# Designs tried in a protein design run: peptides against a protein of PDB entry 4JHK. Part 52

Target 1, 212 residues: chain A of PDB entry 4JHK
Amino acid sequence: EDYKIQSFDLETQKLLKTALKDPGSVDLEKVSSVIVDQSLKDQVFSREAGRICYTIVQAEAKQTNGSVFRRNLLNRLQQEFKAREETRKRSTQEWVCLVSFICNIFDYLKVNNMPMVALVHPVYDCLFRLAQSDALKNEEEVDCLVLQLHRIGDQLEKMNVQLMDELFNLLRDGFLLQEDLSSMGRLLLLEILEFRAGGWKLSDTAQKYYYS

## One batch from the design tools (peptide; aimed at target 1 N75 Q78)

Design b2_p25_6_s2 (made by RFdiffusion4, then SolubleMPNN; from b2_p25_6, 15 letters changed)
Fold by OpenDDE base, seed 4:
Structure b2_p25_6_s2 (fold): chain B 212 residues (1-212), chain A 25 residues (1-25)
Amino acid sequence: as target 1 above (212 residues)
Amino acid sequence: SSAYQQQLQQEQEQLQEVLQSWLDL
């Protein structure tokens, strides 16, 4: 499998490749920290991080029946989630990377083939934050919001339809009532409103784009 | 929305419990 880890230096790439194949031979706490750190800095990697994490989790489970990586990953993710408002204030890029990362973890890290229930509210919290007026005026945040809803919106709705209804009430109101939306932002909101109304159905081409 | 604001407050009050639950999975 091809993993998009080109943004790391060669030593770190080797570490990650080893973790993917032989997790028992590396410091999995360090690996988890490196993945989270890079996910906050690199938009491309943050989109792939969930898949990488899933592979490491499965490899460790198979090799040692362990869960050291997942435990450390989630612990670090908790810390970053708690600090999300400070992250947003410091860097919009890091903020949208964090949202992308947590959504990818939700999408890829399954427990008994089911989404992690504990991530449902945190994911919604992030999406609701992106749906606030001060975020909707920023195209980078709108791009992130719409992208995540395309990727995991149907799964999230299955977990909690009431929260999804409330979220889309905010998006509708933003689309209709907020004056300082960019033209692109307004188009993106309209598109995602229509996407949900259509039952979250993607064309084959769109599915490839949003789900790799 | 008003409903969201109330929910957000409740979730914030339970944030530590929710976060800790991640490690139990």
Scores: peptide ipSAE 0.093, ipTM 0.698, DockQ to the pose 0.129
OpenDDE base, seeds 1, 2, 3, 5: peptide ipSAE 0.029, 0.032, 0.032, 0.032; ipTM 0.540, 0.612, 0.564, 0.559

Design b2_p25_6_s4 (made by RFdiffusion4, then SolubleMPNN; from b2_p25_6, 16 letters changed)
Fold by OpenDDE base, seed 2:
Formats: C-alpha cells, structure tokens, sequence
Structure b2_p25_6_s4 (fold): chain B 212 residues (1-212), chain A 25 residues (1-25)
C-alpha cells in the first residue's frame, strides 16, 4: 500500500514503515509525534495521515492487543486542538493543516467501525471557526472548510444534523451577506451549499477534483 | 495473566479518559 510518506526523511520513513508492519518493535509515542508534527506542516500529508494512523492502530491491536499509538495520538491531537486559536494566530497554514488532520483522523480512525464520537464536537468546532466572518475572508481557510465538508460532511451530519444545519446557516449567510469574500471563496461556498443540498453526492468532475 | 489483564484494563481506562477530555475541550 502507498501511504504517501515521501515527505519524511529516509530514516523516518523506515520508522513509519516498521510501525505499520511491526508496531511492537518501535517507539509508538515517537511515531505518533512524528505523524502529528508532519501533519501540521504538510497539508497533503495531513489529509492522508488518518489512513496511516488507522493502519498502525490496527496493526498494534492485532500484534499486541495494545493501544499505545492511539492513546498517544489522541493525546497530542487534544493538545493541538486546545491550542487551535493560538495556532491560527501564528500560522494560517498550520491551522488549516490541523483542521485537515483532525478531520482525517475522524474519517479513518473509527471505533467499532463507527466514527469516533469524541471527535464529533472537536471537528465541528474547527469547522465553525472556519465559518466565522474573519475566517471566511481568507481563501485558504475557506478552501480547507469546503474540502473537509466534501470529505466528511455526510458522516458529520449523521452524527449531528443540528450542528450541520447551524454550520450551513453560517455558510449561507457568509455567501449572501459577507462583502469581503474572495471570488474563489464565494464560489466555493456556493458549491458546498449545493453539494449538501444535493445529498452530499459528487459529480464525476468533482470526484476527480477532490479525490484524484 | 493477571498482570497482562490489569495492564490492558489500565490502557483502556487511559483511552477513555483521553476521549472524555476531547469531549470536554
């Protein structure tokens, strides 16, 4: 399987590969830290990190019936989430990477084949933050928001439709009322409004754009 | 073994605490 770890140096790649196959032979705390750190710096990786994490979780569970990796991962995620406003202030790029990472973890790191309930509110909190007026004027944040909703919106709605309704009320208001949106930002908001209205179903063109 | 079982239970407890903390954050 291709886990898209090319952004790491060779030594770290080896570490990750070993974690994927033989998690008991590596420091899983270190592995989790490396993944989180890279996810905060590389948005492409942050969007794929969940799959890697899930694989490691499953491998550890199978090998030792342990959950050291998951525990450390979630601990770090919690820390980063709590500091999200500071992160946003420091770096928009790191902020959107954080959101992407959290959403990706939600998407892939399932418990009993179900989305992790504990991540629902954190994910929504991030998306609501991106839906505020001060964030909607930033195209990078809008792009992140729309991308996550494309990827996990349907799952999130199943977990809490009320929050999704509230979120989309903000997006609609932003689209209709906010004056300082970029042209692309406005188009993205319109597209995601239509996407949900259409039942979260992608066209063939959209499928290629978002997932190819 | 009893020791292994205890360790597993402790780890599960730790995970639950993390999850709960996430809910409260």
Amino acid sequence: as target 1 above (212 residues)
Amino acid sequence: SAAKEAALKEEEKQLEEVLQSLLES
Scores: peptide ipSAE 0.030, ipTM 0.565, DockQ to the pose 0.931
OpenDDE base, seeds 1, 3, 4, 5: peptide ipSAE 0.022, 0.030, 0.022, 0.023; ipTM 0.555, 0.653, 0.544, 0.557

Design b2_p25_7 (made by RFdiffusion4)
Pose (drawn by RFdiffusion4):
Structure b2_p25_7 (pose): chain A 212 residues (1-212), chain P 25 residues (1-25)
Amino acid sequence: as target 1 above (212 residues)
Amino acid sequence: AETLDTEIKEELEALSEEHIEELKE
């Protein structure tokens, strides 16, 4: 019900609500463009846009059996994904938004009730980038890293265990060996090591230790 | 949807694999 589009221009809110009911009546290319554009600029929307994207994808399949919106969205995201390093240099905030959005799409948009394999390697590409020492020194990026691992970390491991394993080696390495990793960065990494070792769940005691 | 997934996979997978191997070094 709540797609979290309050950050949008009033005119665009109308455009988006219209696409949910009557996709054929609207420019789905323009619709996908305004969603990707806003997703990079607003944090709340970047971690929630998947809901509205899914609703529209399903509406098009139902109405016209088409997947034009899905297509425009995936190709636009692919372009942002390809330019990820440049975007990271320009703005850490935009980069974490891109990762949150890509990961939200991997969570919501399914293909025959299965995850899009097209996004498996790209998502790992993003999380490995966050696990690097130049990214871990920024609590903003560590926060982004652990948000994705909480949300889709389990689904990602099923698609590819080898990558999740080598990724968590970087997490242990940064935890033990890196010195400019902050206190908050340490708490976040320790919690995710326990989280994964416990089968992608938070124990009652860890809940008490780590979170208010 | 499956076709699109495959097309997108072919376009990105090799690029992502190359970049992940560089980060793992």

Design b2_p25_7_s1 (made by RFdiffusion4, then SolubleMPNN; from b2_p25_7, 11 letters changed)
Fold by OpenDDE base, seed 3:
Structure b2_p25_7_s1 (fold): chain B 212 residues (1-212), chain A 25 residues (1-25)
Amino acid sequence: as target 1 above (212 residues)
Amino acid sequence: MEELDKELKEELEPLSLERIKKLLQ
């Protein structure tokens, strides 16, 4: 598999590659910290991090039946999630990277081939925050919201359809009633409303209309 | 890792969702 780790220096890339193949030979706390730190700075990496984390978790389980990496990863995730409002105030870019990272962990880090139930409400908390009026007026936050719903919306709905209905009520109201949306933001909200209405898929014509 | 999942549920889930819903409707 090809992992998008080119944003790291060569020494750190070597560390990550070693963690993927021989996790027992590296400091897994350091590896988890490096992944989280970079996920907060690089959205391309943040949307790739879930797959990398899953691979390291599986490699450690197979090698030593250990869970040191996952423990450190989730502990750091907890810390960042608790501080999410402060992160948003400091940097919109870091905030949307954090949301992307959490959603990717939800998507890839399965427990017994199922999503971690404990991440359902935290993910919805992030998406509901992105659906507030002060966030919908920021195109970067709308981009993040719509991207995550495209990636994991169907899975999230299966976990809690009531919360998804409530979320999309906010998105509908934002599309119809909020005056300070950008043209692209309004278009993206309409697209995601139609995406869910169509069973979390778009026709080729609709895809071309919204994204070409 | 049920213990770790339990920690996540207790520390992360009851944070902002209900408050956000009340602010809007």
Scores: peptide ipSAE 0.025, ipTM 0.522, DockQ to the pose 0.555
OpenDDE base, seeds 1, 2, 4, 5: peptide ipSAE 0.023, 0.025, 0.023, 0.023; ipTM 0.526, 0.528, 0.527, 0.518; seeds 1, 2 fail the geometry check

Design b2_p25_7_s2 (made by RFdiffusion4, then SolubleMPNN; from b2_p25_7, 15 letters changed)
Fold by OpenDDE base, seed 3:
Formats: sequence, C-alpha cells, structure tokens
Structure b2_p25_7_s2 (fold): chain B 212 residues (1-212), chain A 25 residues (1-25)
Amino acid sequence: as target 1 above (212 residues)
Amino acid sequence: MEELDEELEKELKPESLERIAALLK
C-alpha cells in the first residue's frame, strides 16, 4: 500500500517505511512520537496517520506478538487529551488537529473489527466541546466538527445513540439561536443536521448545494 | 489484537456539559 508521508524528511520517511514492514528493527516509541507530532500540526495528515498506525500495530503483532507501538501511541494520545483545554487556549489549529487525530485513530485502530470502546467517550467529549457556543463561533472549529461527523458519525451513533442525540440538539440550537455564527458555519451546521436526518447520507442535489 | 488499554480507559474521561457551561460563564 501507498502511504502519504512526503511531508517528512527523507530519514524520517525511511524510519516510517521500516516501521511499516519491520517494526522490530526500529525505535517504536520514536516512531509513535513522530506520527503524533506531525498529526498535531497537519490535520490533513491525521487521517493517513490513522491508517499508518493500524498497519504498524498489525505488523508488530504478526512479527513479535508485541504491542509496544500501540502502547506508546495511546500513552501520547492520553497526554494530549488531558491537556486539550490548554491546547485549545494556546492554538485553535493544534486543538482541531488533536480532535481530528483522535477521531481518525477511532476510525482506523479497530480491535476485532470493532472500534475501541475506550475511545467513544473521549471522541464525544471532543465533539461536544466543539458544539459549545464559544467554539461554534469559530469557523475552524465548525469545519473540524462537521468533518469528523461526516467521517465517523454513523459509527459513533451505533456506539451511543443517546450521546449523538444530545450532540445534535446542541447543533440544532446553535443553528437556530446563536447569532454570531459565520455564514459558512451556519451553512455547515444545516448540512450536517440534514446529513444525519438522511441516515448519514446526502443526496447529490444537496451535496452540490452545500459543497459547490 | 483483542486487549484494550486499561490505562486509557481510566484517564480519557469526558467532561460534563454543565461543567463546560460553567467555565464559559
């Protein structure tokens, strides 16, 4: 498979490629740190990072029956999650990258073909934070919220429909009642409300209207 | 893999909406 790692220098690319094929021959703590660091700077990379992480986890399991990489990855994720409010205050960009990364790990790092149950509440916590009034007024946070719901909303709902209902109540209220939303933010909220109402699908006509 | 990270389950806890609302006032 092809992995999009062109944003790294050549030496780091080599390290990542080696980790994908022969994880036992590299420092997996260093590999995990490199992936997390880049994911917290580049939201586009976050989704690819999820796929890379899953591949390394599987490769290590097959090669040595080990879980060193996953342990280091989750430990780092835990540290970043604990500091999420400080991160948000410091940098909106880093905050939305963190949310994106957590959501993408949820999406790709499955156990027995099922999402990690331990990540369900943390993911919802991040999405609920993005659904608060102080976040909805920031277009960058709305973009992140809507993007994640498009990617993993159906999976999250299957894990906990009550939390999803509560989340969308906040989004509805934000759309209807909050005055300081950007025009694009309001449009995106309307679209995602319609998206869920349609069973996490959107008609071609609606798709063209919202995302022309 | 079949094992979940127990330490992750302990530390990755959500915040209540009430607490968040209070912080924003």
Scores: peptide ipSAE 0.027, ipTM 0.492, DockQ to the pose 0.406
OpenDDE base, seeds 1, 2, 4, 5: peptide ipSAE 0.021, 0.019, 0.021, 0.021; ipTM 0.601, 0.510, 0.528, 0.485; seed 2 fails the geometry check

Design b2_p25_7_s3 (made by RFdiffusion4, then SolubleMPNN; from b2_p25_7, 12 letters changed)
Fold by OpenDDE base, seed 5:
Structure b2_p25_7_s3 (fold): chain B 212 residues (1-212), chain A 25 residues (1-25)
Amino acid sequence: as target 1 above (212 residues)
Amino acid sequence: LEELDKEIAEEVTPLSLERIEKLLK
């Protein structure tokens, strides 16, 4: 199986590949740090990071019944989450990458094929932050919000439908009432509203309308 | 958001992470 890690230097690529196959032979704390750092820089990688993390977790569990990687990963994630407002102030890009990463971890690191309950509120908190008026005016944040809802919205709703309802109330209000939305941002909000209304599915007609 | 942050802070703690680790095994 091939993993998209071309953005790393060759040494780091080797480290990651080794972690994927033989996690016991590498510094898993370092591996986790590398993955998180890159995920904060590259939103595309953040998606891949979830898959990579899952694989490493499984590999370590099978090899040594250990959880060093997962522990370090989640600890780092917690740190970044706590500092999310500062991150947002510093860099919108890093902020949306962080959100993407958290959502991807939620998506991939499951317990008994179920999402980690402890991550539900953190994920919602990130999405709620993106749904605030000061964030909705930024197309980059709207892109992130809508993307994550497309990816994990159905799962999140199953975990807490009340929060999802509240979130979408904000999105609806943003769509209808907020004046400084970009044209694309407004379109994306409408699309995601319809997406959920359709059971987290989009008809072919709607797909063509919004993305063609 | 502030109220939500408080709730999240309680859920995302070292203790909670430890519990997660146990569940993942």
Scores: peptide ipSAE 0.022, ipTM 0.580, DockQ to the pose 0.065
OpenDDE base, seeds 1, 2, 3, 4: peptide ipSAE 0.020, 0.022, 0.021, 0.022; ipTM 0.562, 0.569, 0.607, 0.574

Design b2_p25_7_s4 (made by RFdiffusion4, then SolubleMPNN; from b2_p25_7, 13 letters changed)
Fold by OpenDDE base, seed 5:
Structure b2_p25_7_s4 (fold): chain B 212 residues (1-212), chain A 25 residues (1-25)
Amino acid sequence: as target 1 above (212 residues)
Amino acid sequence: MEELDKELEEELKPESLERIKKLLE
């Protein structure tokens, strides 16, 4: 498989490639740290990170029946999640990268073809935070929110429809009641409301309206 | 103080990790 890791220096690329092929031969704690660090800086990489993480987890399980990488990854994830409010205050960019990363881990790091139950609440917590009024006024946060819901909303709803209903109540209220939304933010909220209402898909007409 | 996600913490316990390992075999 091809993994898009060109953003890393050559040494790190080698490390990651080795981890993917022969995880037992590298420091998997270091690998996890590298992946998380980069994911917090590059939202585009966050999606790749999920896939990479899944592959490493699978490779380690098959090679050594180990879970060192997964454990380290989840530990770091927990740490970052715990500090999410501070991260948001420090850097909106890092915050949305964190959310993107967590969501992509949820999307890719499946066990027995099922999402990790343990990640359900953390993901919702992040999305709920993005759905607060102070976040909805920031287009970057709205972009992130809507993007994640497009990616994993249907999966997440299957895990807990009640939380999804609550989340979308906030989004509806934001769309209807909040005055300081950006034009694009308001458009995106409307789009995602329609997206869910349409069974987590857009009609061709809607697609053209919003994105053509 | 921010509370840890209890479910995630549970997932990190040795027994949980062992279960996951088996599922990934």
Scores: peptide ipSAE 0.027, ipTM 0.573, DockQ to the pose 0.071
OpenDDE base, seeds 1, 2, 3, 4: peptide ipSAE 0.016, 0.013, 0.022, 0.027; ipTM 0.436, 0.356, 0.560, 0.566

Design b2_p25_8 (made by RFdiffusion4)
Pose (drawn by RFdiffusion4):
Structure b2_p25_8 (pose): chain A 212 residues (1-212), chain P 25 residues (1-25)
Amino acid sequence: as target 1 above (212 residues)
Amino acid sequence: AATDASTAATNASNDAHFAALETAA
């Protein structure tokens, strides 16, 4: 019900609500463009845009059996994904938004009730980038890393365990060996090591130790 | 016009790659 589009221009809110009901009546290319655009600019929307994207994708399949919107969205995201390093240099905020959005799409947009394999490697590419020492020194990026691991970390491991394993080696390495990792960065990494070792769930005691 | 054609070819190539990955899954 709440797609979290309050950050949008009033005219665009109408455009988006229209695409939910009558996709054929709207420019789905322009619709996908305004969604990707805004997703890189607003954090709340980046971690929630998957809901509205899914609703539109399903609406098009139902109405016209088409997947044009899905297509424009995936290709636009692929372009942002390819330019990820440049975007990171320009703005850490935009970069964490891109990762949150890509990961939200991997969570929401399914293909025959299965995850899009097209996003598996790209998502790992993003999380490995966050696990690097130049990214871990920024609590903003560590926060982004652990958000994705909490939300889709389990689904990602099923698709590819080898990558999740090597990724968590970088997490242990940064935890033990890196010195400019902050106190908050340390708490976040420790919690995610326990989280994964526990089968992607938070124990009652860890809940008490780590969170208010 | 040449830039638009190159962009359309790149999108088509991506779409074919995505479809191949999803089919192989």

Design b2_p25_8_s1 (made by RFdiffusion4, then SolubleMPNN; from b2_p25_8, 20 letters changed)
Fold by OpenDDE base, seed 5:
Structure b2_p25_8_s1 (fold): chain B 212 residues (1-212), chain A 25 residues (1-25)
Amino acid sequence: as target 1 above (212 residues)
Amino acid sequence: MEEEEEEEKEREELEEEIEALEAAA
């Protein structure tokens, strides 16, 4: 299987490829760090990162029955999550990449074919932060918020419908009441409101936008 | 204060999950 790792140098690509096939032969802490670092810089990669991480986790489990990679990955994720406000202050781009990464990890790293319960609140915390007025005025943050909800909203709702209701109350209020939304931001909020109302099903146009 | 407490709880939950995964390895 081919993985989208073209953004890395050749040496790092080799490292990642080796981790995917023979995780026991590489420094999995280093691998996890590389993946997280790149995910904080490239939101497109952050999606791929989830798939890569899942594959490495499976490969290590199969090869050595180990979980070194997952441990290191989650530890780093926790560190970044704890520092999320500082990240947001420093760089909106890094912040939305972080959110994207956390959401993709939630999406791909399943335990017994179920989402990791421990990630539910961190994900919601990120989404709630994006749903605050100071974030909703930023189109980049709105785009991130809506994108994640399109990808994992249905799963998150199943984990905690109350939090989802609260989140969407904020989004509705933002859509209706907040004056400094961008035109695109307002449209995105409307779309996601309709998306959930429709049972988390996409229109053809939305499908192309979020998954092309 | 409440937000800090919730964040701490979330961190603890994640840590527990990590530990559980480590123990299962």
Scores: peptide ipSAE 0.030, ipTM 0.623, DockQ to the pose 0.086
OpenDDE base, seeds 1, 2, 3, 4: peptide ipSAE 0.026, 0.027, 0.030, 0.029; ipTM 0.612, 0.606, 0.639, 0.631; seed 3 fails the geometry check

Design b2_p25_8_s3 (made by RFdiffusion4, then SolubleMPNN; from b2_p25_8, 22 letters changed)
Fold by OpenDDE base, seed 4:
Structure b2_p25_8_s3 (fold): chain B 212 residues (1-212), chain A 25 residues (1-25)
Amino acid sequence: as target 1 above (212 residues)
Amino acid sequence: SSLKKEEEEEKKKLEKEIDELIAAA
């Protein structure tokens, strides 16, 4: 299985490969920090990092019945989440990478085949932030919002339907009332509204677009 | 179940709203 770690230098690649195979032999706090740092800067990695994290978690659990990596990862995520407004102000790119990463962790890092309850509110908070007027006018943020909803919207709704309803009320209002949306942004909002209404089922065309 | 029924009702409501918006455009 290819974990797509080509963006790292060779030394870091070796570290990650070792963590995937023999997590007990490396500093798992450092590994978690490296993964988070890169996820904030690299959109491609951010989208795939959850799979890497899950593998490391499973490997550690199997090897030592430990959870050091997961604990450090979640602690770092919480820190980044708390600083999300500062991140957004500094760099839209880093902000959307952060959201993507948190959503990816939610998607992959399951416990007993269930999403981590602790991540539900942070994920929704990020999505609600993207649904605010000052964010909806930025196409990059709209792209991120819609992409995450396509990937994990159905799972999130199962965790809290009320929050999802509230979120989509904001999206509907943005679609209808906000004047400074880009044409593409408006189309994306309409598409995601229809996507949920259709039971979170992708059309063939949409599937190719988001999962190509 | 009550939950599933409620969910379907909400989806139907949203779908109707979207259809109305499309028709008005």
Scores: peptide ipSAE 0.000, ipTM 0.288, DockQ to the pose 0.014
OpenDDE base, seeds 1, 2, 3, 5: peptide ipSAE 0.028, 0.027, 0.026, 0.025; ipTM 0.571, 0.571, 0.547, 0.552; seeds 1, 2, 3, 5 fail the geometry check

Design b2_p25_8_s4 (made by RFdiffusion4, then SolubleMPNN; from b2_p25_8, 21 letters changed)
Fold by OpenDDE base, seed 3:
Structure b2_p25_8_s4 (fold): chain B 212 residues (1-212), chain A 25 residues (1-25)
Amino acid sequence: as target 1 above (212 residues)
Amino acid sequence: SSLKKKEEEEQKELDEEIDELEKKA
């Protein structure tokens, strides 16, 4: 199983590997902080961080019947979420990494194969922020928005269809009415509108783009 | 602010769910 932790230094890689196999032997608060910090800086890692986190959660549960890692992770995630507007102002890259990370945590940290209910509103809040006119004009933010909807849109809709309808109303209005969209941004919005209308089923072309 | 209040409510919901998950473990 490839956890894609090559971006870390060797010492940190060892720490993460130990957390995956023997979580009781490491400082799980430190591990959670390291994962969150890297997820805010590295888009590739932020996309995979959810799987790593889930594995550590399961390992700790099996080894010590503990939940220290999950608690620290989610608390740190919430802190970053609260500061999201400041993060966005400081760095668009960090902002889209944060959104990606939150969405990945939603996707992977399932309990009894069910998403965490408490993450539904935070995820939607992030997506709604990306759907505002000031964000839609930024191709990087549109790319993030559309990518997350491709990955978890069907799951989110099952949790709250009303919020999804409201979100897609904003996306439709942006596509039709907003003049300062990039060409790629406009194409991405059209594609995601069609994707949902088609029952969240990927075309072969879209699958290659998002899941290559 | 309304935003701050909403964030506090979301924090509370998260904390409650974490607590419930810990009880099930």
Scores: peptide ipSAE 0.132, ipTM 0.725, DockQ to the pose 0.107
OpenDDE base, seeds 1, 2, 4, 5: peptide ipSAE 0.112, 0.109, 0.086, 0.118; ipTM 0.706, 0.705, 0.691, 0.713; seeds 2, 5 fail the geometry check

## One batch from the design tools (peptide; aimed at target 1 N75 N112 V117)

Design b2_p26_3 (made by RFdiffusion4)
Pose (drawn by RFdiffusion4):
Structure b2_p26_3 (pose): chain A 212 residues (1-212), chain P 26 residues (1-26)
Amino acid sequence: as target 1 above (212 residues)
Amino acid sequence: EALSEEAWEYLNEDEFDKESQLAKDL
């Protein structure tokens, strides 16, 4: 029900609500463009855009059996994904938004009730980037890293365990060895190590230790 | 990485059965 589009221009809100019901009536290329655009600019939308993208993808399949919107969306995201390092230099805020959005799409947009394999390596590419020492010194990126691991970390490991293993080695390494990792960064990494070791769930006691 | 590239082609060609099969094979 709530796609979290309050950040949008009033005209665009109408465009988006229209695409949900009658995709054939709207420019799906323009629609996908305004969604990707906004997703890089607003944090709340970046972690929730997957709902509205899925609703539109299903609406098109139902109405016209087409997947034009899905296509435009994936190709536009691929382009942003390819430019990820440049975007990170320009704005950490945009970068973490891109990761949150890509990961939200991996979570919501399914292909025959299965995850899109096309996004497995790109998501690991993003999370490995966050696990690097130059990224871990920024609590903003650590926060982004651990948000994705909480939400889709489990699904991702099923698709590829080798990568999740090597990724968590970098987490342990940064935890023990890195000195400019902050107190909050340490709390976040420790919680995610326990989270994964516990089978991607938060124990009652960890809930008490880490969170208010 | 190669599977992701292959799956990307399948998604762009609307070959969803082939693309979902990659996930099932994993």

Design b2_p26_3_s1 (made by RFdiffusion4, then SolubleMPNN; from b2_p26_3, 12 letters changed)
Fold by OpenDDE base, seed 2:
Structure b2_p26_3_s1 (fold): chain B 212 residues (1-212), chain A 26 residues (1-26)
Amino acid sequence: as target 1 above (212 residues)
Amino acid sequence: MELSEKAMEYILEDKFDEAAALAKEL
């Protein structure tokens, strides 16, 4: 398979490719660190990172029945998650990258083709943070929130519909009541409200309206 | 937040099979 790792230097690319095929021959802690670091800088890569991580996890499990990579990955994820408020204060960009990464790990790093239950609440915590008034006024955070809900909202709802209802109550209230939303932010909130109401899909008409 | 932290600890304990089983019950 082809993975989008061209943004890394050649040595790192080689490291990642080797990890994908022969994880036992590389330092998997280093591999995990590289992936997390890049995911915290590049929200687009974080999507690919999820897929890469899943592949490495499966390869290591098959090769040695080990879980060194996954343990290191999730340990780093825990560290970043615990520091999420400080990250947000320091850099909105890093914060939305962190959220994106966590959501993509949830999406791809499945066990026996099932979502990792332990990640459900961490994901919701991130999304709820994005749904607070101080975050909704930031278009970058709204973009992130809406993007993640488009990607994994249906899966999350299946895991906990009550939390999803609460989340969307906040989004509705933001749309209706919050005065300092950007025009685009307000539009995105409306779109995602309609998206969920439509069963987590957009009609052709809605697609044209919001994204043409 | 506390629950989320506990969830992360659960991940670190590598109880992924149990997590998968719970997911099937949802």
Scores: peptide ipSAE 0.029, ipTM 0.547, DockQ to the pose 0.547
OpenDDE base, seeds 1, 3, 4, 5: peptide ipSAE 0.024, 0.023, 0.026, 0.026; ipTM 0.522, 0.553, 0.527, 0.561; seeds 4, 5 fail the geometry check

Design b2_p26_3_s2 (made by RFdiffusion4, then SolubleMPNN; from b2_p26_3, 13 letters changed)
Fold by OpenDDE base, seed 3:
Structure b2_p26_3_s2 (fold): chain B 212 residues (1-212), chain A 26 residues (1-26)
Amino acid sequence: as target 1 above (212 residues)
Amino acid sequence: MELSELAMQYILEDKFDEAAELAKKL
């Protein structure tokens, strides 16, 4: 598989590549720290980090039947999640990267070959925060919200349709009632409302209207 | 928010069943 790790220096790239193939030969705490740190700075990497993490978890399990990497990863994730409001206050960019990272872990990281059902609540909590009025007026947060819903919305709905209905009630209210949305933000909200209404897909006509 | 943070704690402790039960309350 090809992993997008070009943003790291060559030494760190080597470390990550080694972790993917021979996790027992590297400091997995350091590896997890590097991945989380970069995920908070680079949304392109953040959206792929879950796939990388899953691969390392599987490699360690296969090689040593260990779970050192996963433990360190989740420990750091918990710390960042608990501090999410402070992160948002400090840096919108870091906040949306954190959300992207959590959503990506939900998308890719499995436990006993099963989706991590326990992440449903934390993921929805992040998305609901992005759906609040103070967040909807920020285009960067709207971009993040809509992007995650495009990526994992159908999966999340299957896990809890009631929460998804509540989330989209907020999005509909934002689109209809909130006055300080950017033009692009308003367009994205309309698009995602239509996307879900269409069964998490766009018609050819809608695709052309919004993205062509 | 509080329940979500507790769920993350359970995840860290590999208590996935407990975290799932919290999710059912939403």
Scores: peptide ipSAE 0.143, ipTM 0.712, DockQ to the pose 0.201
OpenDDE base, seeds 1, 2, 4, 5: peptide ipSAE 0.033, 0.028, 0.029, 0.035; ipTM 0.630, 0.547, 0.713, 0.623; seed 2 fails the geometry check

